Peptides against a protein of PDB entry 4GXB. Designs and how they scored, part 52

Target 1, 277 residues: chain A of PDB entry 4GXB
Amino acid sequence: VPTEEVSLEVLLSNGQKVLVNVLTSDQTEDVLEAVAAKLDLPDDLIGYFSLFLVREKEDGAFSFVRKLQEFELPYVSVTSLRSQEYKIVLRKSYWDSAYDDDVMENRVGLNLLYAQTVSDIERGWILVTKEQHRQLKSLQEKVSKKEFLRLAQTLRHYGYLRFDACVADFPEKDCPVVVSAGNSELSLQLRLPGQQLREGSFRVTRMRCWRVTSSVPLPSGSTSSPGRGRGEVRLELAFEYLMSKDRLQWVTITSPQAIMMSICLQSMVDELMVKKS

## One batch from the design tools (peptide; aimed at target 1 M207 C209 R211)

Design b2_p23_6_s3 (made by RFdiffusion4, then SolubleMPNN; from b2_p23_6, 7 letters changed)
Fold by OpenDDE base, seed 2:
Structure b2_p23_6_s3 (fold): chain B 277 residues (1-277), chain A 23 residues (1-23)
Amino acid sequence: as target 1 above (277 residues)
Amino acid sequence: LGSETVFTRDEEGRLLPPEVTFY
């Protein structure tokens, strides 16, 4: 692609548009820096955020496809998909809420975290009780961003990334699940017929190995599930989990977001290693 | 056609370079 100056749209978690002028040849960090500059985010806080490729759903929710890698060209990455559904989103890229303290010290950082958190609550990524929701709304009305975040930090799945409904082979084969990544775990929420909502917590510390599999189903003649177009890539995330002492079990998640889930696992592991060092 | 990328943690919990297999 010839190097040209282009206007690139980057979205915040709440859908706010940030337009930046970049080169088509600008790498992810260059674009991130441009976004930071546009937002007046200090350079020392840039590392707390990343650019993500997402698919915008009809309801305006974001389906995270992957994190943009350092070597990628965000303009090319998004435009090559030739679909307006694909967007670049700025989001915080750490898991430990302790890092919020660093980000919150800056007005822009605070605003970014606040906007993200509000959005995550609105989207149901952060789980809230009715009372908690009332409290959050009160704080939001007062524009008490710090207090809002402090309360939000105590909420279930704060800082988690929620994925689209998918299928897992745990606890049963072909079980519909909602996966969320955060706090060094994958949370699998499921509701079996006639049962209450159950959650499986899979701590990354108990995952020694995982795999991402990409496959094109061979047109096996029979089970045309009507919804999968012939030739769609099937993605799976499988992880080997230490269920108990000396008991390893593979759990497989079938999801178009398997790559993103794996990226989350990698990121969570990396962050844990940084904390141990 | 498919690929498999395997991520393995070492004894210290660090990620090893992923192993990619194409088939």
Scores: peptide ipSAE 0.646, ipTM 0.959, DockQ to the pose 0.803
OpenDDE base, seeds 1, 3, 4, 5: peptide ipSAE 0.642, 0.645, 0.645, 0.644; ipTM 0.959, 0.959, 0.959, 0.959

Design b2_p23_6_s4 (made by RFdiffusion4, then SolubleMPNN; from b2_p23_6, 9 letters changed)
Fold by OpenDDE base, seed 2:
Structure b2_p23_6_s4 (fold): chain B 277 residues (1-277), chain A 23 residues (1-23)
Amino acid sequence: as target 1 above (277 residues)
Amino acid sequence: LGSEITYLRDENGNLLPPVVRHY
């Protein structure tokens, strides 16, 4: 692609548009820096955020596709998909809420975290009770961003990334689940017919390994499930989990977001390693 | 045709270089 100056749209978690002038040849960090500059985010806080490729759903929710890698060209990465559904989103890229303290010290950082958190609550990524929701609304009305975040930090799945509904082989084969990544775990939420919501928590520290598998289903003649177009790539995330002492079990998640899930796993592990060092 | 990327952890929890397999 020839190097040209282009206007690139980057979205915040709440859908706010940030337009930056970049080169088509600018790498992810260059674009991130441009976004930071546009937002007046200090350079020392840039590392707390990342650019993500997402697919915008009809309801305005974001389906995270992947984190943009350092070597990528964000303009090319998004435009090559030739679909307006694909967007670049700025989001915090750490898991431990302790890092919020660093980010919240800056007005822009605070605003970014606040906007993200509000959005995550609105999208149901952060789980709230009715009473908690009332409290959050009160704080939002008062524009008490710090207090809002402090309360939000105590909520279930704060800081988690929620994925689209998918299928897992746990606890049963072909079980519909909602996967969320955060707090060094994968949370698998499921509701079996006639049962209460169940959650499986899979701590990354108990994962021996994980794998992403991409497969093209061979046209096996019979089970044309009508909805999968012939030739769609099937993505699976499988992880080997220490269920009990000396008992490893594979759990497999079938999801178009398997790559993103694996990125989250890696990121969570990396963060844990940094904390141990 | 498929690809598999396996992420392995060592005994210390460190990630090893991913193993990529193509089928």
Scores: peptide ipSAE 0.243, ipTM 0.831, DockQ to the pose 0.797
OpenDDE base, seeds 1, 3, 4, 5: peptide ipSAE 0.233, 0.241, 0.037, 0.240; ipTM 0.826, 0.832, 0.568, 0.830

Design b2_p23_7 (made by RFdiffusion4)
Pose (drawn by RFdiffusion4):
Structure b2_p23_7 (pose): chain A 263 residues (1-190, 198-221, 229-277), chain P 23 residues (1-23)
Amino acid sequence: VPTEEVSLEVLLSNGQKVLVNVLTSDQTEDVLEAVAAKLDLPDDLIGYFSLFLVREKEDGAFSFVRKLQEFELPYVSVTSLRSQEYKIVLRKSYWDSAYDDDVMENRVGLNLLYAQTVSDIERGWILVTKEQHRQLKSLQEKVSKKEFLRLAQTLRHYGYLRFDACVADFPEKDCPVVVSAGNSELSLQLREGSFRVTRMRCWRVTSSVPLPSGGRGEVRLELAFEYLMSKDRLQWVTITSPQAIMMSICLQSMVDELMVKKS
Amino acid sequence: TSPRELLKENPPYNPWTAYFDLH
């Protein structure tokens, strides 16, 4: 891509706009640094956040497509799709909530975690009852951002990434499920199954050839993971999802974080 | 230091494998 200065909108998890001037040839880290500079996020906290390509739904929710890799050009990644429904999003990119402590030591880092947690509750990524949700919106007005986040860290599925509803062959073939990734596991809500990353020997991402539109082709995508169900028993679990690649990215990210910790 | 940065600087051994078959 010829080098040219352009304006790029990067959204926070709640949809707040962050406008940055970047080059068409800037890579992911360059764009991330420009967003951090605009938000006054310290350099030493940039590593706790990443940029994601998402599809914004009619209701404003985001369906995550992929985390942008180091070699990618974010301006090109989003513009090449030729559709205004695709956005670049900044979100925390670690899994263990112990790292929230490092981020919350800074006012901007705290503000970012607070903003995405509020959105996570509003969009049902964090699981609360109708009554609890009522209480939370109230506590939100009455408590500091820090206190609100400490409470949120104890809520069901805090720190998880939720995927569009899809199907899996667990427990039975073609079961409708909601899949979420977090806390070193995949959660399948059918009843529920919890599949620990440490019990996955490997996982595979498969696709059909592109098919004519039922002007975009369609592809059937699957994410299958080989799971140690019990001693010396491995069983494949298959999820059929247009977001199979994002799920694979989350599994890799969670495995990488476990290994960094182990080291 | 973030896990992301730690992984970039000194990648630890990782026994897991992701397989891709995409058309």

Design b2_p23_7_s1 (made by RFdiffusion4, then SolubleMPNN; from b2_p23_7, 10 letters changed)
Fold by OpenDDE base, seed 3:
Structure b2_p23_7_s1 (fold): chain B 277 residues (1-277), chain A 23 residues (1-23)
Amino acid sequence: as target 1 above (277 residues)
Amino acid sequence: MSPEELLKLNPPPNPFQGFYDLL
């Protein structure tokens, strides 16, 4: 692609549009810096955020596809998909809520975290009771962003990324699940027939390894599940988990977001390693 | 048993020191 100056749209978690002038040849960090400058985010806070490729759903919800890598050209990465559904989103890129303290010290950082948190609550990524919702609403009405965040930090799945409904082979084969990544775990929410909603927690510290695989389903002659077009690549995330002492078991998640899940796992592990250093 | 039940019965010695950290 020729090097040209272009206007690139980057969305916040709440769908707010940030327009930046960048070069088509600008890498991910260059674009991130341009977004930070546009928002008046200090340079020392840039590292707490990342650019993500997402697919915007009809309801305005985001399905996270992947984190943009350092070598990527965000303008090219999004434009090459030739679909208006694909967007670039700015989001915080750390898991430990302790890092919120650093970001919240700055007005712009505070606003970004606030907007993200409000959006995550509205989307049901953060689980809220009726009473907690009332308290949060009261804090929003008072425009008390810091107090709002402090309350939000105590909520279930605060800081988690929620994925689209998918399938796992645990606890049973072809089990419908909702996966969320956060707090150094994968949370698998599932409802078996005749049972209550259950959550399985898979801590990254008990994962020996994980892998992403892709396969092309063979045209099986029988019943076309109507929704997946013939020939869609099936992505799977498999991880080997320490279920008990000296007992490892593979768990496999079948999801179009398997890559994003693996990115989250690696990011959580990396953050834990930094904290131990 | 659910993963939660299994983890409750087999807690890691340290929540930040699991099998991965021993490798």
Scores: peptide ipSAE 0.016, ipTM 0.512, DockQ to the pose 0.033
OpenDDE base, seeds 1, 2, 4, 5: peptide ipSAE 0.023, 0.029, 0.016, 0.015; ipTM 0.679, 0.701, 0.495, 0.495; seeds 1, 2, 5 fail the geometry check

Design b2_p23_7_s2 (made by RFdiffusion4, then SolubleMPNN; from b2_p23_7, 10 letters changed)
Fold by OpenDDE base, seed 2:
Structure b2_p23_7_s2 (fold): chain B 277 residues (1-277), chain A 23 residues (1-23)
Amino acid sequence: as target 1 above (277 residues)
Amino acid sequence: MSPEELLKKNPPPNPFQGFYDLL
């Protein structure tokens, strides 16, 4: 692609648009720096955020596709998809809420975390009780951003990334699940027929390994689920989990977001390794 | 401490045991 100056739209988690002038040849970090500069985010806080490729849904929710890698050209990555549904989103890229303290010290950082958290609550990524919701709304009305975040940090799935509904082979084959990544785990929420909503936790520290596989479904004649176009690539995340002492079991999640899930797993592991060093 | 809070603090290592009802 010829090197040209272009206007690139980067979204915040709440859908706020940040327009930056970049080169088509600018790498992910260059674009991130441009976004930071536009927001007046200090350079020392840039590392707490990343750019993500997402697909915007009809309801304005973001389906995370992947984190943009350092070598990528964000302009090319998003425009090559030739669909307006694809967006670049700025989001915090750490898992431990302790790092919020560093980010919250800065006004811009605070605002970014606040906007993200509000959005995550509104999207149902953070789970809240009715009473908690009332408290959060009261704090939001008062524009008490720090207090809002402090309360939010105590909530279930704070800091998690929620994925689209997908299928797992656990606890049962072809089980519809909602996967969320955060706090060094994959949370699987599911409702079996006639049962209450249940959640299972898969801690990354008990995952021996994981892999993403892509397959083209063979035209098996029978199960025309009408919605999967003939020839769509099936992505799966499989991880080998320590179920009990000396018992490993593979768990497979079938999801178009399998790549993003694997990125989350790696990121959570990396963060844990940094904390142990 | 709610059962959920307890599970959050001490999640069971076994996923079969880690499935809890969301209240």
Scores: peptide ipSAE 0.022, ipTM 0.565, DockQ to the pose 0.028
OpenDDE base, seeds 1, 3, 4, 5: peptide ipSAE 0.020, 0.028, 0.019, 0.017; ipTM 0.554, 0.617, 0.517, 0.491; seeds 3, 4, 5 fail the geometry check

Design b2_p23_7_s3 (made by RFdiffusion4, then SolubleMPNN; from b2_p23_7, 8 letters changed)
Fold by OpenDDE base, seed 5:
Structure b2_p23_7_s3 (fold): chain B 277 residues (1-277), chain A 23 residues (1-23)
Amino acid sequence: as target 1 above (277 residues)
Amino acid sequence: MSPEELLKLNPPPNPFQAYYDLR
């Protein structure tokens, strides 16, 4: 692609648009710096955020596809897909809420975390009781962003990335689940009647290994659901988990977001390694 | 640290023991 100056749209978690002028040859870090400059985010806080490729759903929700790598050209990465559904999103890129303290010291950082957290609550990524929701709304009305975040940090799945509904082979075969990644775990949620959830917690520290596999379903005559075209690539994330002492078991998640899940796993492991060093 | 070294830290209970009521 020839080097040209272009206007690139980057979205915040709440859908706010940030327009930046960049070169088509600018790498992910160059684009991230341009976004930071546009937002007046200090240089020392840039490392707490990353650019993600997402697919925007009809309801405006984001399905995370992958994190943009350092060597990528964001303009090329998004435009090569030839679909307006694909967007670039700025989001925090750490898991430990302790890093929020560094980001919250700056007004722009605080605003970014606040906007992301509000969005995550509204989208149901963070689990909130009725009473907690009332408290959060009160703080939002007062525009008390710091207090809002402090309360949010105590909530279930704060800082998690939620995936689209998918299927796992655990605890039963072909079990519908909602997977979330955060706090050094994969959470597998089963929806029960009466707004109840059964949650399986799979800590990354108990994963021996994981892998992503791709397969093309054979046209078997069975009633494939009308929306997935015959012949779509099926992605699976499989991980070997220590269920008990000296008992390893494979768990397999079937999801179009299997790649993103694996990126989250690696990212969580990397962060844990930094903390232990 | 290998995943095996990470395993020695905290043995979690049965993965699906958590129940949440969001009422």
Scores: peptide ipSAE 0.096, ipTM 0.663, DockQ to the pose 0.033
OpenDDE base, seeds 1, 2, 3, 4: peptide ipSAE 0.038, 0.069, 0.035, 0.033; ipTM 0.637, 0.638, 0.610, 0.614; seeds 1, 2, 3, 4 fail the geometry check

Design b2_p23_7_s4 (made by RFdiffusion4, then SolubleMPNN; from b2_p23_7, 10 letters changed)
Fold by OpenDDE base, seed 1:
Structure b2_p23_7_s4 (fold): chain B 277 residues (1-277), chain A 23 residues (1-23)
Amino acid sequence: as target 1 above (277 residues)
Amino acid sequence: MSPEELLKLNPPPNPFEGLYDLL
């Protein structure tokens, strides 16, 4: 792609648009710096955020595709897909809520975390009781962003990234699940026939390894999930999990977001390593 | 550090305790 000056749209978690003037040859960090400058985010806080490639769904929700890597050209990465459904999103890129304290010291950082958290609650990524919801609304009405975040930090799945509904082979074969990544785990929510809603916690510290695989379904296979067009690539995340003492078991998640799930796993492991150093 | 190395350094609680009913 020729090097040209372009206007690039970057979205916040709530869908707010940030327009930045960049070069088509600008790398991810260059674009991130441009976004930070546009928002008046201090340079020392840039590292707490990342750019993500997402697909905007019909309901306006974002399906996370992947994190943009350092060597990528965000303009090229998004435009090469030739679909307006694909967007670039700015989001916080750490898992431990303790890092919120650093970000909240700055007005712009506080606003970004607040907007993200409000959006995550509205989308049902963060789970709230009726009473908690009332308290959160009261704090929103008062525009008490710090208190709002402090309450939100105590909520179930705060800081998690929620994926689209998919399928796992655990606890049963072909089980519909909703996967969320956060707090050094993959959370699997599921409802088996005749059972209550359940959550399984798969801690990254109990994962021996993981892998992403891609396959093309054979035309003759009757198991065409009704929604997959002929020739759609099937992605799977498989991880080997320590279920009990000296017992490893493979768990496989079938999802178009398998790549993003693997990125989350690696990111959570990396953060844990930094904390131990 | 590999996931295996992390496991050795920090033995996790019983993995079955991670399965719970959402009330």
Scores: peptide ipSAE 0.125, ipTM 0.673, DockQ to the pose 0.040
OpenDDE base, seeds 2, 3, 4, 5: peptide ipSAE 0.133, 0.065, 0.025, 0.118; ipTM 0.681, 0.675, 0.571, 0.695; seeds 2, 3, 4, 5 fail the geometry check

Design b2_p23_8 (made by RFdiffusion4)
Pose (drawn by RFdiffusion4):
Structure b2_p23_8 (pose): chain A 263 residues (1-190, 198-221, 229-277), chain P 23 residues (1-23)
Amino acid sequence: VPTEEVSLEVLLSNGQKVLVNVLTSDQTEDVLEAVAAKLDLPDDLIGYFSLFLVREKEDGAFSFVRKLQEFELPYVSVTSLRSQEYKIVLRKSYWDSAYDDDVMENRVGLNLLYAQTVSDIERGWILVTKEQHRQLKSLQEKVSKKEFLRLAQTLRHYGYLRFDACVADFPEKDCPVVVSAGNSELSLQLREGSFRVTRMRCWRVTSSVPLPSGGRGEVRLELAFEYLMSKDRLQWVTITSPQAIMMSICLQSMVDELMVKKS
Amino acid sequence: MEEQEEEFLETAHELPFEVIHPP
């Protein structure tokens, strides 16, 4: 892409706009640093956040497509799709909530975690009852951002990433499920199954050839993971999802974080 | 099972991507 200065909108998880001037040839880290500079996020906290390509739904919710890799050009990644529904999003990119402590030591880092947690509750990524949700919106007005986040860290599925509803062959073939990734596991809500990353020997992403539109082709995508169900018993679990690649990226990210910790 | 989990943790990864063709 010829080098040219352009304006790029990067959204926070709640949809707040962050406008940055970047080059068409800037890579993911360059764009991330420009967003951090605009938000006054310290350099030493940039590594706790990443940029994601998402599809914004009619209701404003985001369906995560992929985390942008180091070699990617974010302006090109989003513009090449030729659709205003696709957005670049900044979100925390670690899994263990112990890292929230490092981020919350800074006002901007705290504000970012607070904003995405409020949105996570609103969009049902964090699981609460109708009554609890009522209480939380109230506590939100009455408590500091820090206190609100400490409470949120104890809520069901805090720190998880939720995927569009899809199907899986667990427990039975073609079961409708909601899949979420977090806390070193995949959660399948059918009833529920919890599949630990440390029990997955490997996972595979498969695709059908592109098919005519039922002007975009369609592809059947699957994410299958080989799971240690019990001693010396491995069983494949298959999820059929247009977000199979994002699920694979989350599994790799969670495995990588476990290994960094182990080291 | 603990030894298998440790082994998986050290070696787990995505297999090469595959495109499924019809017969």

Design b2_p23_8_s1 (made by RFdiffusion4, then SolubleMPNN; from b2_p23_8, 9 letters changed)
Fold by OpenDDE base, seed 4:
Structure b2_p23_8_s1 (fold): chain B 277 residues (1-277), chain A 23 residues (1-23)
Amino acid sequence: as target 1 above (277 residues)
Amino acid sequence: IEEEEEEFLLTTRALPPEVVLPP
């Protein structure tokens, strides 16, 4: 791609559009800095955010594809997909809510966290009771952003990334699940036959290793994956989990977001290592 | 299978009924 100046659209979590003038050759950090400058986000807070490639669904929700890597050229990465449904989104890139305190001290940081949190609640990524929802709406109407965030920080799955419904081989083969990543875990929501909706936790500290694999299913009359056409690439995240003392077992999640899941795992592990240093 | 289910259940919790889940 020839180097030229272009207008690149970056979305906030709430769908707000931020237009930045960048070079097609600008790397992820360059674009991130341009977005920060456009928003008046101070330099010392840039590191709390990242750019993500997402697919915008018909309802306006974002399906996270992956985090843009440092060496990538965001303009090229998004335009090469040749689909308008793919967008670049700015989102916070840390897991521990304690870091919110640093970000919230700045007006722009506060606004970004607020917008993200509102969106996450509206999209059901953060789980709320009726009463909590009422309280949040009241605070939103008052535009009490700090109080809103403080309440939100106490909510279930605050700071989690929710993935599209997918399939796991655990606890049962071809088990429909909804995976969320956060708080150093993969949370699997599922309903076993005859049971209530449950949430299972896989802590990253009990994962010995994980991997992402790509495969092309063989033409079979019985595709266990509803809605997948023949010849579609199948992505899987597999992790080896310490189920009990001296007992490791592989768990495999089949999802087009397997790459994003692995990125989340690595990111959570990295953050834990930083905390230990 | 039973063992696997039990192991999973040991790490699972029921969601509160008052939680509003998206459709």
Scores: peptide ipSAE 0.099, ipTM 0.667, DockQ to the pose 0.027
OpenDDE base, seeds 1, 2, 3, 5: peptide ipSAE 0.047, 0.023, 0.065, 0.031; ipTM 0.655, 0.593, 0.664, 0.632; seed 5 fails the geometry check

Design b2_p23_8_s2 (made by RFdiffusion4, then SolubleMPNN; from b2_p23_8, 8 letters changed)
Fold by OpenDDE base, seed 5:
Order: structure tokens, then C-alpha cells, then sequence
Structure b2_p23_8_s2 (fold): chain B 277 residues (1-277), chain A 23 residues (1-23)
């Protein structure tokens, strides 16, 4: 791709558009710096955020595809997909809420965290009770961003990434589940007809390993569901989990977001290793 | 159990991606 100056659109979690002028040859960090400059985010806070490739749904929700790597060219990565549904999103890229304190000290950082948190609540990524929802709305009306975030930090699944509904072989084969990643775990939520919500918590500290598997389905003559084009690659995330002492069990999640889930696992492990050192 | 978890954290890793083709 020839080096040219282009206008690149980067979205915030709330859908706000940030337009930056970059080169097609600019790497992820160069684009991130351009976005930071446009937002007036200080250089020392850039490392708390990352660029993600997402697929925008019809309702405006984002399905996270993957984190853009350092060697990538964001303009090429998004345009090569030849679909307007793919977007680049800026989001915080740490898991421990303690790092919010560093980011919140700056007005721009505070605004970014606030916008992300509001969006995550609106999208149902963060779980709230009726009373908590009332309190959050009151704080939002007062535009008390710091107090809003402090309350949000106490909420269930604060800081988690929520994935699209998918299938797992836990607790039984072909179970419909909603997976969320955060707080050094994968949370698998299951609601079967007539049953209470069940949640499986899989801490990364009890995962021996994980893998992503790609499979190409054979064109079986049977009526493929209209939404999955004939021949779409099936992705699975499998992890080997320590269920009890000396008892390992494989858990497999079938999801188009298996790659993103794997990225989250590695990111959570890396952060824990940094804290341990 | 805590000691086992600590060991797992140090050794846990992503395995190489596998591509399965229908036979």
C-alpha cells in the first residue's frame, strides 16, 4: 500500500467519532498518539488505552474482534475488510480498577473512563440493581463523573468485556452462554428455560493452558441458518481448567470472538504477572 | 490450592492455533 495521508475515524465507546489525519503507513502506536493528541490526553496516560477492531451491529453495539497489535497499520487493517461495519475503537486496556485512579487524575482521562462506563452500563455489560441504577442516573444528571465512577467500580462486572451470545460445552454440551472477561476470569452465564441464572467463574490462575481452533465446515446440504453464510469458519476457544486438586478438565467455547477471548486471557495473565513482580 | 494456582499463573500460556479441516 502506498504511503498516503488519510483521515481515519476512531470511535469512543459511546460512539463519539474522533477524526485523525494519519499516514496509511502509521503503526498502531502512531495512530494512538494521534488520537490522544486530538483528545488532549497527556502522553503518560496513552499506555492505559488501546485500539480495538470491532464490528458495529445494527443497534450500534460493538462486537469486539481483536486488539490491534503494535506492528499493525490500523488504516490497512480496517479498510482491508471492505465492510463499513468494521470500526476502530479506543478503550481502556487494563483490568485492575486500581489503575483508574491514575487515569482519573486527568480531566480527559476522567471523561474517557466516564463515557466508557456509561456505555458499558447502557449496553448491559455492567450488571446493576434497580437501586444502583437510580443512584447512577442521579449522579449522571448531576454530571458528577468521579462519584459516578466510584460507584460503578463497586458494580458487578465493572471493567469486564461482554461477548456476544455463544455456545459452550459447560455445564453440558451445546449450552447457550454469555461470556464476559474481567477481574482475571472468564464468566460464563447460562439461563436455561425455567431455570435460574447460573454462572461459572473460571479464574485465569486455574487455567493450565488455552487454545483457539479454527474449523472450516463442509458444505452440508442442510439449511444453514440464514445469518451464517455457507462456509464461515467456526472458531472455538478451549481452556484446560483445574476443577479440583489434580483434576483438569477442558472447557470449550464456540464463538466467532474466540480470538478476542484468547487475547483477553493473555492480557489478564500479563497484568497479573506485572503485579506479582 | 493457593500454591497450585500460583504455579499455574507462571506456566499458563496460549497454545498454537490449530486449523481443522474436514476430512
Amino acid sequence: as target 1 above (277 residues)
Amino acid sequence: MEEEEERFLETTRALPEEVLYPP
Scores: peptide ipSAE 0.201, ipTM 0.821, DockQ to the pose 0.784
OpenDDE base, seeds 1, 2, 3, 4: peptide ipSAE 0.031, 0.184, 0.020, 0.178; ipTM 0.617, 0.809, 0.468, 0.806

Design b2_p23_8_s3 (made by RFdiffusion4, then SolubleMPNN; from b2_p23_8, 8 letters changed)
Fold by OpenDDE base, seed 4:
Structure b2_p23_8_s3 (fold): chain B 277 residues (1-277), chain A 23 residues (1-23)
Amino acid sequence: as target 1 above (277 residues)
Amino acid sequence: MEEEEEYFLETTRALPEEVVLPP
């Protein structure tokens, strides 16, 4: 792609548009810095955020595709898909809520976390009770961003990334699940026949390894999820999990977001390693 | 498969009924 100056749109979690002038040859960090400058985010806080490629759904919700890597050219990455549904989103890129304290000290950082958290609640990524929702709404009406975040930090799945409904082979084959990543785990929400909605946890510390695979389903025999057209690539995340002492078992999640899930796993592991060092 | 299912069920948590789930 020829090097040209372009206007690139980067969205916040709440859908707010940030327009930045960048070069088509600018790498992810260059674009991130441009966004930070546009928002007046201090340089020392840039590292707490990342750019993500997402698919915007009809309702305005974001399906996270992947994190943009350092070597990527965000303009090329998004435009090469030739679909307006693909967007670049700025989001925090750490898991431990303790890092919120550093970000919240700055007005811009606070605003970014607030906007993200509001969006995550509205989209049901963060689970809230009726009473909690009332309290959050009250704080939002008062524009008490710090108090809002402090309350939000106590909520279930705060800081998690929620994926679209998909399928796992555990606890049973072809089990519909909703996967969320956060707090060094993959949380699987599922409902077995005749049972209530439940949440299972796969801790990354008990994963020996994981992999992403892609395959093309054969027309005749594969349980194609009803929404997959002929010839669609099937992505799977498989991880080997320590179920019990000396018992490893593979768990496979079939999802178009398998790549994003693997990125989350690696990111969570990396953060844990940093904390241990 | 039964053992696997039982293990998962034992480790799973029920969601509170008061949780507002997205539609």
Scores: peptide ipSAE 0.034, ipTM 0.657, DockQ to the pose 0.026
OpenDDE base, seeds 1, 2, 3, 5: peptide ipSAE 0.033, 0.123, 0.035, 0.252; ipTM 0.649, 0.706, 0.530, 0.786; seeds 2, 3, 5 fail the geometry check

